# Ledger of designs, part 71: peptides against a protein of PDB entry 5LHZ

Target 1, 78 residues: chain A of PDB entry 5LHZ
Amino acid sequence: QLLKSVFVKNVGWATQLTSGAVWVQFNDGSQLVVQAGVSSISYTSPNGQTTRYGENEKLPDYIKQKLQCLSSILLMFS

## One batch from the design tools (peptide; made by RFdiffusion4, then SolubleMPNN)

Design b2_p20_8_s1 (from b2_p20_8, 11 letters changed)
Fold by OpenDDE base, seed 3:
Formats: sequence, structure tokens, C-alpha cells
Structure b2_p20_8_s1 (fold): chain B 78 residues (1-78), chain A 20 residues (1-20)
Amino acid sequence: as target 1 above (78 residues)
Amino acid sequence: EISEELRQALLSKIQKFLNA
């Protein structure tokens, strides 16, 4: 269930879910879901392939970049 | 909209992933 969706210029849309997750839909067609209380994150590539990563797993740099972007978005939320 | 508690939880989680 969606709580609020925010348009982020030059990034895409960030949506807060009732689950305690934030769902980002990037302009490049990729998606990222980070949820409080869950030890993994979900990344969906533009082609629709979804991969879950554990918190101790070495991430691809492009995923790290998306996560850093999400951190910036979270700091902007009020 | 987003609670400060939730924000910090998510930020902390992301930092863990970035540092792995």
C-alpha cells in the first residue's frame, strides 16, 4: 500500500510504502526497494530482472550509486 | 510524511550496504 509518492527531479519517483519501505522508480527504468527491518534490498533492472542483495554482499557499483542517490532523497523527505 | 525514526533506520541500512 502506498502512503506518499514524491517526484524527484532528474531521478524519478520515490514512494513510501506502509510496509516501512521506500520504493524508487528511476528515470532509467530501474527500481530500488529498501525496507526497514529487512536484511536485503531489491533492485530491478530496466529489463525487469529483479535481484535481492544481502547486507553483507559486495554490491555492483551501479547499485551503490543508486543507494547513495536514495540516501540523498531520504534526507530531503519531510 | 516520513518519520525521523524510519528515515534513520533506512539511512543506517543503506550505509551498511555501501560499506560491505
Scores: peptide ipSAE 0.735, ipTM 0.933, DockQ to the pose 0.821; fails the geometry check
Fold by OpenDDE base, seed 4:
Parts: sequence; C-alpha cells; structure tokens
Structure b2_p20_8_s1 (fold): chain B 78 residues (1-78), chain A 20 residues (1-20)
Amino acid sequence: as target 1 above (78 residues)
Amino acid sequence: EISEELRQALLSKIQKFLNA
C-alpha cells in the first residue's frame, strides 16, 4: 500500500509504503526500493531487469549515487 | 509523514550499503 508520493525535482518520484519501504522512480526509468528490516535492496534498471543486493556486497558506483540521492530525499521527507 | 524512527532506520541501512 502507498502512503505518500512526493515529486522530487530533477530526480523523479519517491513513495513511502506501509511496509516500511521507500520506492524511488527515477527520471531515467530506473527504480530503487529500500525497506527497513530487510537486509537487501532492490534496483530495477530502465529495461526492467531487477537485481537485489546484499548489505555486504560491493555496489556499482551508479547505484551508490542513487542511494546517496535517496538519502537526500529522506532528509527532505516530512 | 515518515516517522523519525523509520527515517533513521533507512538512513542507517543506506550508509551500510555505501560503506560495503
């Protein structure tokens, strides 16, 4: 279930889910889901391919950049 | 609408991934 969706200029949309997850839909067509209490994150590329990464796994730089962006979004969320 | 508890949980988790 969706709680709130926020438009983020030059980034995309960020949505809070009742599950304790935040779902970001980036302008480039990629998606990122981060959920509290879950040891992995989910990234979906623009072509629709979804990959889950574990917390001890080294991430590609482009995903790190999106995670940093998400951190900024979380600080903006009211 | 995001609680501070949830915000901190998510921020902490993200930081772990960034530092892996």
Scores: peptide ipSAE 0.734, ipTM 0.932, DockQ to the pose 0.804
Fold by OpenDDE base, seed 2:
Structure b2_p20_8_s1 (fold): chain B 78 residues (1-78), chain A 20 residues (1-20)
Amino acid sequence: as target 1 above (78 residues)
Amino acid sequence: EISEELRQALLSKIQKFLNA
């Protein structure tokens, strides 16, 4: 279930889910889901392919950039 | 809207991924 969606200029939409996850839909068509209590993150590429990454594996730089962006977004939620 | 506990949990998690 969706709790709240926030539009982030030049980034996309960030949505808080009842599950304790934050779901970001980026303008480039990619998506990122980070959920509290889950040791993996979910990235969906613009073509719809979803990949889960564990916290101990090295991420591609483009995903790291989006995670850093998400950190900034999290500071925007009140 | 999001609790501070949730915010900190998510921020901490993200940092772990960034440092891997």
Scores: peptide ipSAE 0.735, ipTM 0.933, DockQ to the pose 0.785; fails the geometry check
Fold by OpenDDE base, seed 5:
Structure b2_p20_8_s1 (fold): chain B 78 residues (1-78), chain A 20 residues (1-20)
Amino acid sequence: as target 1 above (78 residues)
Amino acid sequence: EISEELRQALLSKIQKFLNA
């Protein structure tokens, strides 16, 4: 269930879920879900392929960039 | 909006992933 969706200029949409997750829909068509209490993150590429990454895995740089972007969004989220 | 507790939890999690 959605709690709030925020438009982020030059990024896309960031949505808070009741599950304790934040769901980002990027302008490039990719998506990222990070949820409290879950040891993995979910990334969906523009082609629709979804991959889950564990916290001990080395991430591709493009995923790291999106996570850093999400961190910035979280800091700005009231 | 996002509770401070949730924000910190998510930020901490993200940092773990970035440091892997």
Scores: peptide ipSAE 0.735, ipTM 0.933, DockQ to the pose 0.821; fails the geometry check

Design b2_p20_8_s2 (from b2_p20_8, 9 letters changed)
Fold by OpenDDE base, seed 3:
Structure b2_p20_8_s2 (fold): chain B 78 residues (1-78), chain A 20 residues (1-20)
Amino acid sequence: as target 1 above (78 residues)
Amino acid sequence: SISEELRQKLLEKIQKFLNA
């Protein structure tokens, strides 16, 4: 369930979920879900393929860039 | 809005992934 959605200029939409997750829908069509209490993250590529990554896995740089972007967004949320 | 506790949990989680 959605709690709040925020439009982020030049990034896309960021949504807080009741599960304790934040869901980002990027302008390039990709998506990222990070949830508190869960040891994995979910990335969906623009072509619709979803991959889960564990916290001990080395991530592709393009995903790291999106995570860094998400960190910046989280600092903006009130 | 997001609680400070939740914000901190998420930020720390992301940092773990970035440093793996």
Scores: peptide ipSAE 0.738, ipTM 0.934, DockQ to the pose 0.825
Fold by OpenDDE base, seed 4:
Structure b2_p20_8_s2 (fold): chain B 78 residues (1-78), chain A 20 residues (1-20)
Amino acid sequence: as target 1 above (78 residues)
Amino acid sequence: SISEELRQKLLEKIQKFLNA
């Protein structure tokens, strides 16, 4: 369930879910879901392929960049 | 709006992934 969606210029949309997750829909068509209390994150590429990454897994740089972007978004949420 | 508690939990989680 959706709580609030925020438009982020030059990034996309970020949505807070009742589950304690934040769902980012990037302008490039990719998606990222990070949820509190869960040991993995979910990334969906523009072609629709979804990959889950564990806490100790080495991430591709492009995923790290999106996570860093998400950190910035979290600081902007009211 | 996002609670400060949830914000902090998410930020800490993201940091773990960035440092792996």
Scores: peptide ipSAE 0.736, ipTM 0.933, DockQ to the pose 0.821
Fold by OpenDDE base, seed 1:
Structure b2_p20_8_s2 (fold): chain B 78 residues (1-78), chain A 20 residues (1-20)
Amino acid sequence: as target 1 above (78 residues)
Amino acid sequence: SISEELRQKLLEKIQKFLNA
């Protein structure tokens, strides 16, 4: 269930979910879901392939970049 | 709006992933 969606220039859309997750839909067609209380994150590539990563797993740089972006978005959320 | 507590939890989680 969606709570609030915000448009982020040059990034895409970021949505807060009732689950305690933030769902980002990037302009490149990829998606990222980060949820509090869950030890993994979910990344969906533009081709629709979804991968879950554990918190102790070394992430691809492009995923790290998106996470850094998400951090910035979280600071913008009201 | 996002609660400050949730914001902090998410930020800390992200940082963990970035530092792995």
Scores: peptide ipSAE 0.737, ipTM 0.933, DockQ to the pose 0.807
Fold by OpenDDE base, seed 2:
Structure b2_p20_8_s2 (fold): chain B 78 residues (1-78), chain A 20 residues (1-20)
Amino acid sequence: as target 1 above (78 residues)
Amino acid sequence: SISEELRQKLLEKIQKFLNA
């Protein structure tokens, strides 16, 4: 269930879910879901392929960049 | 709005992934 969606200029949309997750839909068509209490993150590429990553594995740089972006988004949530 | 507790949890989680 969706709680609130925030438009982020030059990034996309960030949505808070009742599950404790934040779902980011980037302008490039990719998506990122980060949920508190879950040991993995979910990345969906623009072609729709979804991959889950564990917290102990090295992430591709392009995903790290999006996570860093998400951190900035989280700081702007009111 | 996002709770401060949730915000902090997510930020710390992200940092763990970035440092892996």
Scores: peptide ipSAE 0.737, ipTM 0.933, DockQ to the pose 0.811

Design b2_p20_8_s3 (from b2_p20_8, 10 letters changed)
Fold by OpenDDE base, seed 3:
Structure b2_p20_8_s3 (fold): chain B 78 residues (1-78), chain A 20 residues (1-20)
Amino acid sequence: as target 1 above (78 residues)
Amino acid sequence: SISEELRQKLLEKIQRFLNA
């Protein structure tokens, strides 16, 4: 369930979920879900393919960039 | 609004992934 959605200029939309997750829909068509209490993150590429990554895996640079962007969003989220 | 506790949990989790 959705709690709140925020438009982020030049990034996309960020949504807080009741599950304790934040869901980001980027302008390039990709998506990222990060949930507290879960050991993995979920990334969906623009072609619709979803991949889960564990915290001990080395991430692709493009995903690290999106995670850094999400950190900035979380600092501004009310 | 997002709670401060949840915000902190998410930020720390992201940092762990970035440092892997």
Scores: peptide ipSAE 0.750, ipTM 0.936, DockQ to the pose 0.798
Fold by OpenDDE base, seed 4:
Structure b2_p20_8_s3 (fold): chain B 78 residues (1-78), chain A 20 residues (1-20)
Amino acid sequence: as target 1 above (78 residues)
Amino acid sequence: SISEELRQKLLEKIQRFLNA
């Protein structure tokens, strides 16, 4: 379930879930889900393809950029 | 709103992924 959704200028929407996850819906149509207590992250490309990445995997740069963006968003969440 | 505990857990997790 959704707890709170925040509009982030030039990024998209970020939503906190009751599961302990944050779900980001980017303007480019991609999505990122990061959940506390889970060993993976979930990325969905604009075409709807979902990929889960493990903690020890080398991530593509575009995923790293979105994760860094999410870190900034987390600092903005009240 | 996001708790500070949850915020910190998520930030640390993201950092681990960025450093892999």
Scores: peptide ipSAE 0.750, ipTM 0.936, DockQ to the pose 0.801
Fold by OpenDDE base, seed 5:
Structure b2_p20_8_s3 (fold): chain B 78 residues (1-78), chain A 20 residues (1-20)
Amino acid sequence: as target 1 above (78 residues)
Amino acid sequence: SISEELRQKLLEKIQRFLNA
């Protein structure tokens, strides 16, 4: 269930879910879901392929960049 | 709105992933 959706200029949409997750839909068609209390993150590539990463895995740089972007979004979320 | 508690949990989680 959606709690709040925010349009982020030059990024996409960020949505808070009742699950304790934030779901970002990036302009490039990719998606990122980060949920509190879960040991993994979910990344969906523009082609629709979803991959879950554990916190001990070395992430691709493009995912790190999107996580950093998400951190910035979280700081501005009201 | 996002709670401060949730915000911090998510930020800390992200940092763990970035530092792996």
Scores: peptide ipSAE 0.751, ipTM 0.937, DockQ to the pose 0.814
Fold by OpenDDE base, seed 1:
Structure b2_p20_8_s3 (fold): chain B 78 residues (1-78), chain A 20 residues (1-20)
Amino acid sequence: as target 1 above (78 residues)
Amino acid sequence: SISEELRQKLLEKIQRFLNA
């Protein structure tokens, strides 16, 4: 279930889920899900391919950039 | 609204991933 969705200018939409996750839908069509209590993160490319990454994996730079963006978004939430 | 606890958990998690 969705709790709250926030429009982020030049980024996309960020939604808080009841699961304790934040779901970001980026303007480029990609998606990122970060959920508390889960050891992985989920990235979905614009073509719909989903990859889960563990916290000890070296992430592609483009995913790191999106995670950094998400951190900024989280600071915007009230 | 997002709880401060959840916000902190998510921020710390993201930082761990960024530092890997």
Scores: peptide ipSAE 0.750, ipTM 0.937, DockQ to the pose 0.813

Design b2_p20_8_s4 (from b2_p20_8, 10 letters changed)
Fold by OpenDDE base, seed 3:
Structure b2_p20_8_s4 (fold): chain B 78 residues (1-78), chain A 20 residues (1-20)
Amino acid sequence: as target 1 above (78 residues)
Amino acid sequence: SISESLRQALLSKIQKFLNA
């Protein structure tokens, strides 16, 4: 269930879910889901392939960049 | 709308992933 969706200029949409997750839909068609209390993150590539990563895995740089972007979004979230 | 506790939890989690 959705709580709130925020449009982020030059990034996409960020949505807070009742599960305690934030779901980001990037302009490039990729998606990122980060949920409190869960030890993994979910990344969906523009082609629709979803991959879950654990917190001890070495992430691809492009995913790190999106996580850094999400951090910035969270700081701006009201 | 986002609680401060949730914000901090998510920020901390993201930092763990970035530092792995």
Scores: peptide ipSAE 0.746, ipTM 0.936, DockQ to the pose 0.806
Fold by OpenDDE base, seed 5:
Structure b2_p20_8_s4 (fold): chain B 78 residues (1-78), chain A 20 residues (1-20)
Amino acid sequence: as target 1 above (78 residues)
Amino acid sequence: SISESLRQALLSKIQKFLNA
């Protein structure tokens, strides 16, 4: 379930879920889900393809950039 | 609002991925 959604200018929407996850919907159509207690992250490309990455996998730079963006968003959540 | 504990858990997790 959704708890709270915030609009982030030039980024998109970030939503907190009751599961302990944060779901980001980026302006480019991609999505990122990061959930506490889960050892993987979920990335959905603009074309709708979803990939799960484990914490020991080397991520593409564009995903790292979005994770860094998410970190910044998390610092803004009240 | 996001709890501080959850925030830190997520931040820590993200750092693991960034450093892999």
Scores: peptide ipSAE 0.746, ipTM 0.936, DockQ to the pose 0.806
Fold by OpenDDE base, seed 4:
Structure b2_p20_8_s4 (fold): chain B 78 residues (1-78), chain A 20 residues (1-20)
Amino acid sequence: as target 1 above (78 residues)
Amino acid sequence: SISESLRQALLSKIQKFLNA
């Protein structure tokens, strides 16, 4: 299900999945999955707790920061 | 590599979450 994994300096690893999702494994141990065509995102904290957020929910600032980071990563992908 | 259509779809989705 993995298409390509990219190492991102000072961030971690970003992986494109065949599902149309991007999976980011951050250096702090957290993870973020964003998939096209799905109305929610998945965040996993360093302790392994996973939370799904809907697009109409107000996100914690630390999640927003990681999403902004992901946006930058997406612009880097060739 | 990521297709441009997928990139834009993901970027658009992320923007929705950031603006909620």
Scores: peptide ipSAE 0.746, ipTM 0.936, DockQ to the pose 0.815
Fold by OpenDDE base, seed 2:
Parts: structure tokens; sequence; C-alpha cells
Structure b2_p20_8_s4 (fold): chain B 78 residues (1-78), chain A 20 residues (1-20)
């Protein structure tokens, strides 16, 4: 369930979910879900392929970039 | 609004992933 969606210029949309997750829909068509209390993150590529990554797993740079972006977005949420 | 507890939990988690 969706709680609140925030438009982020030049990035996309960030949505808070009731699950304690933040869901980002990037302008490039990719998606990222980060949820508190869960040891993995979910990334969906523009073509719809979804991959889950664990905390100790080395991430691709393009995902790290999006996570860094998400950190900035989290500071925008009121 | 997002709680500070949740915000910090998510920020901390993201940092763990970035440092892996």
Amino acid sequence: as target 1 above (78 residues)
Amino acid sequence: SISESLRQALLSKIQKFLNA
C-alpha cells in the first residue's frame, strides 16, 4: 500500500510504502525498493528484470549510484 | 511523513550496501 509519493526533479518518483519500504521509480524506467528490516534490496531494470541483492554482495556501480541518489531523496521526505 | 527512526534505518542500510 502506498503512503506518500514525492516527485524528484531529474530523478523520478519516490514512494513510501506501508511495509516500511521506499520505492523509487527512476526516469530511465528502472526501479529500486529498499525496505527496513529486510536484508536485501530489489532492483528492476528498464526491461522489467528484477534482481535482489544481499548486504554483503558487491553491487554494480549503476545500482550504487541509484542508492546514493536514494539517500539524498530520503532527506527530502518530511 | 516518514519517521526519523525509519529514515535512519534506511540510510544506515543503504550505507552498508554501498560499503560491501
Scores: peptide ipSAE 0.745, ipTM 0.936, DockQ to the pose 0.781

## One batch from the design tools (peptide; made by RFdiffusion4, then SolubleMPNN)

Design b2_p21_3_s1 (from b2_p21_3, 12 letters changed)
Fold by OpenDDE base, seed 1:
Structure b2_p21_3_s1 (fold): chain B 78 residues (1-78), chain A 21 residues (1-21)
Amino acid sequence: as target 1 above (78 residues)
Amino acid sequence: EIDLSQLQKVLEKVQSFLESS
């Protein structure tokens, strides 16, 4: 369930869920879900394919770019 | 309302992923 949603210009929507997870819906149709206490992150591509990545796993550059974007968003509210 | 404690934990996780990859 949703707790708070924020529109981020030129990025998309960032939502905090009641679980504490952060859900980002990017303008390109991709999505990220990051949750404390879970050892992996979830990425959904624009075509709907979902992949989970572990904390010590090498990430594709496009995933790192999305995470850097998310980091910037989170820093605005921390 | 934003849960700042959870937000901080998510930030730490994201930063960990960025620097461990």
Scores: peptide ipSAE 0.663, ipTM 0.911, DockQ to the pose 0.927
Fold by OpenDDE base, seed 5:
Structure b2_p21_3_s1 (fold): chain B 78 residues (1-78), chain A 21 residues (1-21)
Amino acid sequence: as target 1 above (78 residues)
Amino acid sequence: EIDLSQLQKVLEKVQSFLESS
């Protein structure tokens, strides 16, 4: 369930779920889900393929860029 | 309404991922 959904200009939609997760739907069709208490993050590519990454895993640059974007969004609402 | 406590926890996680990668 949704607590809040916001449109972020030049990014897409960011939603906080009642589970504590943050769900970002990027304009390029990719998605990112990060949840407190879960040791991995979930990335869904534009073609719908979902991959989970652990904390100490080397991340592809495009994932790091999305996470940096998410970080900026979270700081904006914190 | 936004749950700021949860947002902060998510932020910390995101920062951790960025730092440890």
Scores: peptide ipSAE 0.664, ipTM 0.911, DockQ to the pose 0.927
Fold by OpenDDE base, seed 4:
Structure b2_p21_3_s1 (fold): chain B 78 residues (1-78), chain A 21 residues (1-21)
Amino acid sequence: as target 1 above (78 residues)
Amino acid sequence: EIDLSQLQKVLEKVQSFLESS
């Protein structure tokens, strides 16, 4: 369930869910879901493959880039 | 509406992932 969806120029859509999770739908078709209280993050590639990453796990650079983007988005709305 | 307390927690998690990777 959605609380708020915001269009972010040159990024895509960022949505806060009633669960507290943040769901980003990037322009390249990928998705990222991050939620407090959950030890992993969820990334879905454009082809629909979903991968979960835990804390302290080495992340691919493209994932780090998207997390950095999400960080910037969150700072804009905080 | 935006739940700022939850956004802050998500931000902390994102920053943790970025720093621990």
Scores: peptide ipSAE 0.664, ipTM 0.911, DockQ to the pose 0.891
Fold by OpenDDE base, seed 3:
Structure b2_p21_3_s1 (fold): chain B 78 residues (1-78), chain A 21 residues (1-21)
Amino acid sequence: as target 1 above (78 residues)
Amino acid sequence: EIDLSQLQKVLEKVQSFLESS
């Protein structure tokens, strides 16, 4: 269930879910889901393949960039 | 409406991932 969705210029859409998760739909067609209380993050590539990354795992640079973008969004709206 | 408490927890998680990778 959705609490609120916001449009972020040059990024895409960011949505807070009732579960506490944040769901970002990027303009390139990829998606990120991050939820408190869950030890992994979920990334879905534009081709629809989903990968989960755990804490302390080495992340691909493109994932780091999207997480940095998400961090900026959260700081803006928190 | 925004659940600020959950948003803060997500922010902390994201920052932790960025710093531990």
Scores: peptide ipSAE 0.662, ipTM 0.910, DockQ to the pose 0.884

Design b2_p21_3_s2 (from b2_p21_3, 11 letters changed)
Fold by OpenDDE base, seed 5:
Structure b2_p21_3_s2 (fold): chain B 78 residues (1-78), chain A 21 residues (1-21)
Amino acid sequence: as target 1 above (78 residues)
Amino acid sequence: GINQEQLQKVLEKVQSFLESS
């Protein structure tokens, strides 16, 4: 269930879910899901491939960039 | 509220991922 959806210019859409997750749909077709209480994050590439990353894993730079963007988005929700 | 609390938890998780990578 959706709580709030925000359009972010030049980024995409960000949605807060009742599950405690934030779901970002980026303009490049990728997606990111981060949920409180879950030890991993979910990234879906533009081609539809989904990968889960644990907290201590070495992240690709493009994932780090998306997470940094998400940080900024989360501040917009507040 | 609870929604803001959850957002803060997500933010902290994201920051943790960035710091730990």
Scores: peptide ipSAE 0.656, ipTM 0.893, DockQ to the pose 0.672
Fold by OpenDDE base, seed 4:
Structure b2_p21_3_s2 (fold): chain B 78 residues (1-78), chain A 21 residues (1-21)
Amino acid sequence: as target 1 above (78 residues)
Amino acid sequence: GINQEQLQKVLEKVQSFLESS
């Protein structure tokens, strides 16, 4: 379930879920889900392919960029 | 509150991923 959804200019939508996860829907059609207590993050590409990345795994630069964006969003909401 | 606590935990995870990659 959704707690709240926030429109972020030039980024997309960021939603906090009752599960504790944060779900970002980017303007490029990709999605990112991060949840505390889960050892991986979930990225869905615009074509619908979902990949899970584990902790300490080397991430593609575009994933790092989206995580940095998410970090900025979370700081904005704090 | 609970919402802010969870947001903080997510932030910490994101930062951990960025630091460990």
Scores: peptide ipSAE 0.656, ipTM 0.894, DockQ to the pose 0.662
Fold by OpenDDE base, seed 3:
Structure b2_p21_3_s2 (fold): chain B 78 residues (1-78), chain A 21 residues (1-21)
Amino acid sequence: as target 1 above (78 residues)
Amino acid sequence: GINQEQLQKVLEKVQSFLESS
């Protein structure tokens, strides 16, 4: 279930879920899901392919950029 | 509240990923 959805200019939509996850739908068609209590993050590319990344795994630069964006969004939520 | 606590946990997770990668 959805708790709250926020439109972020030039980024997309960010949604908090009852599961403890935050779900971002980026303007480029990609998606990112980060959930409390889960040791990995989920990225879905615009073509629909989903990849999970672990806590100490080297991340592609474009994933780091999206995580940095998410960090900024979360600071706005609080 | 519960919602803010969960947001804080997600923020800490994101920051950990960024720092450890």
Scores: peptide ipSAE 0.655, ipTM 0.894, DockQ to the pose 0.651
Fold by OpenDDE base, seed 2:
Structure b2_p21_3_s2 (fold): chain B 78 residues (1-78), chain A 21 residues (1-21)
Amino acid sequence: as target 1 above (78 residues)
Amino acid sequence: GINQEQLQKVLEKVQSFLESS
């Protein structure tokens, strides 16, 4: 279930789920799901392909950029 | 509240990923 959704101008939508996860739907069609207590993050490309990235692994730059964006977005929920 | 606590944990997770990559 959805708990709260925030529209982020020039980025997309960020939603907090009742599970505690944060789900970001970027304007480029990609998606990112991050949840505390889970050892991986989930990235879905615009074509629908999902990839999970574990802690301590080297991330593609575009993933890092989206995570940095998410970091900024999280401040909007406070 | 608990929702804010969870958000903070997500933030810390994100930051951890960024730092470790």
Scores: peptide ipSAE 0.657, ipTM 0.893, DockQ to the pose 0.648

Design b2_p21_3_s3 (from b2_p21_3, 11 letters changed)
Fold by OpenDDE base, seed 4:
Structure b2_p21_3_s3 (fold): chain B 78 residues (1-78), chain A 21 residues (1-21)
Amino acid sequence: as target 1 above (78 residues)
Amino acid sequence: DIDLEQLKKVLEKVQSFLESS
């Protein structure tokens, strides 16, 4: 369930869910879901493939870039 | 309305992922 959604210029949409999770829908069609209390993050590629990454797992650069973007968004709204 | 406490926790997780990868 959605709590709040905001449009972020040149990024896409960022939504906080009632669960506490943050869901980002990027302009390229990919998605990222991060939730406190869960040891992994979820990335969905534009083709719809979903991959979960653990806390100490080596991340692809494109994932790091999107996480950095999310970090900036969260700092913006905190 | 935004739950700032949860946002903070998510931020901490994101930062942890970025630093531990």
Scores: peptide ipSAE 0.699, ipTM 0.923, DockQ to the pose 0.923
Fold by OpenDDE base, seed 3:
Structure b2_p21_3_s3 (fold): chain B 78 residues (1-78), chain A 21 residues (1-21)
Amino acid sequence: as target 1 above (78 residues)
Amino acid sequence: DIDLEQLKKVLEKVQSFLESS
């Protein structure tokens, strides 16, 4: 399932899956999963609760911050 | 052995989410 994992200082681990999805495990215990061809992104809070957000949905600020972080990671490796 | 094509597509999606929110 895993294609490659990268340790990102002060962020956590970022993994590309064989499906093409990117899975980020943040140091605070939260997680993000983003995949092409899927109309939503997945966020898992530190307590294990998972929420999916659609493309036109208003995002909480803490989600936007994590997406900005993910964007920076992707730019480094793309 | 990164799949760069899929990585680009994920980047585009992330940027789209950030811009549309």
Scores: peptide ipSAE 0.698, ipTM 0.923, DockQ to the pose 0.912
Fold by OpenDDE base, seed 5:
Structure b2_p21_3_s3 (fold): chain B 78 residues (1-78), chain A 21 residues (1-21)
Amino acid sequence: as target 1 above (78 residues)
Amino acid sequence: DIDLEQLKKVLEKVQSFLESS
């Protein structure tokens, strides 16, 4: 269930779910899901393939970029 | 509306991932 969805210019859509998770749908078709209490983050590529990354795992640069973007978004709303 | 407490927890997780990678 959706709690709040916000359109973010030059990024895409950022949604907070009732679970507390944040779901970002980027303009390139990729997605990120981050939730407190879950030890991994979820990345979905534009082709729909989903990969989970654990804590302390080396992340691809493009995912780090998207996480940095998400961090900036979260700071705007916190 | 936004659940700010959960949002803060997500932010902490995101920042942790960025720092640990």
Scores: peptide ipSAE 0.699, ipTM 0.924, DockQ to the pose 0.900
Fold by OpenDDE base, seed 1:
Structure b2_p21_3_s3 (fold): chain B 78 residues (1-78), chain A 21 residues (1-21)
Amino acid sequence: as target 1 above (78 residues)
Amino acid sequence: DIDLEQLKKVLEKVQSFLESS
């Protein structure tokens, strides 16, 4: 299922899956999964609780920060 | 290798989420 994994200093690991999804494993133990064609994103907290957020939802600041981080990562590889 | 087309689509989605929140 893994296409390529990249270690990102001070962030964690970012992996592109064969599905096209991007899976980020942050150093704090949290995770993000974002995939084109899916109307929501998935966030997993360090304790393993997973929450899905829709595109027009107000996001918690810590989620926005992680998405901003992901955006920066993606820009580096695009 | 990286699927750049899919990567671009993911980037667009992330940016859309950020703009809509």
Scores: peptide ipSAE 0.698, ipTM 0.923, DockQ to the pose 0.933

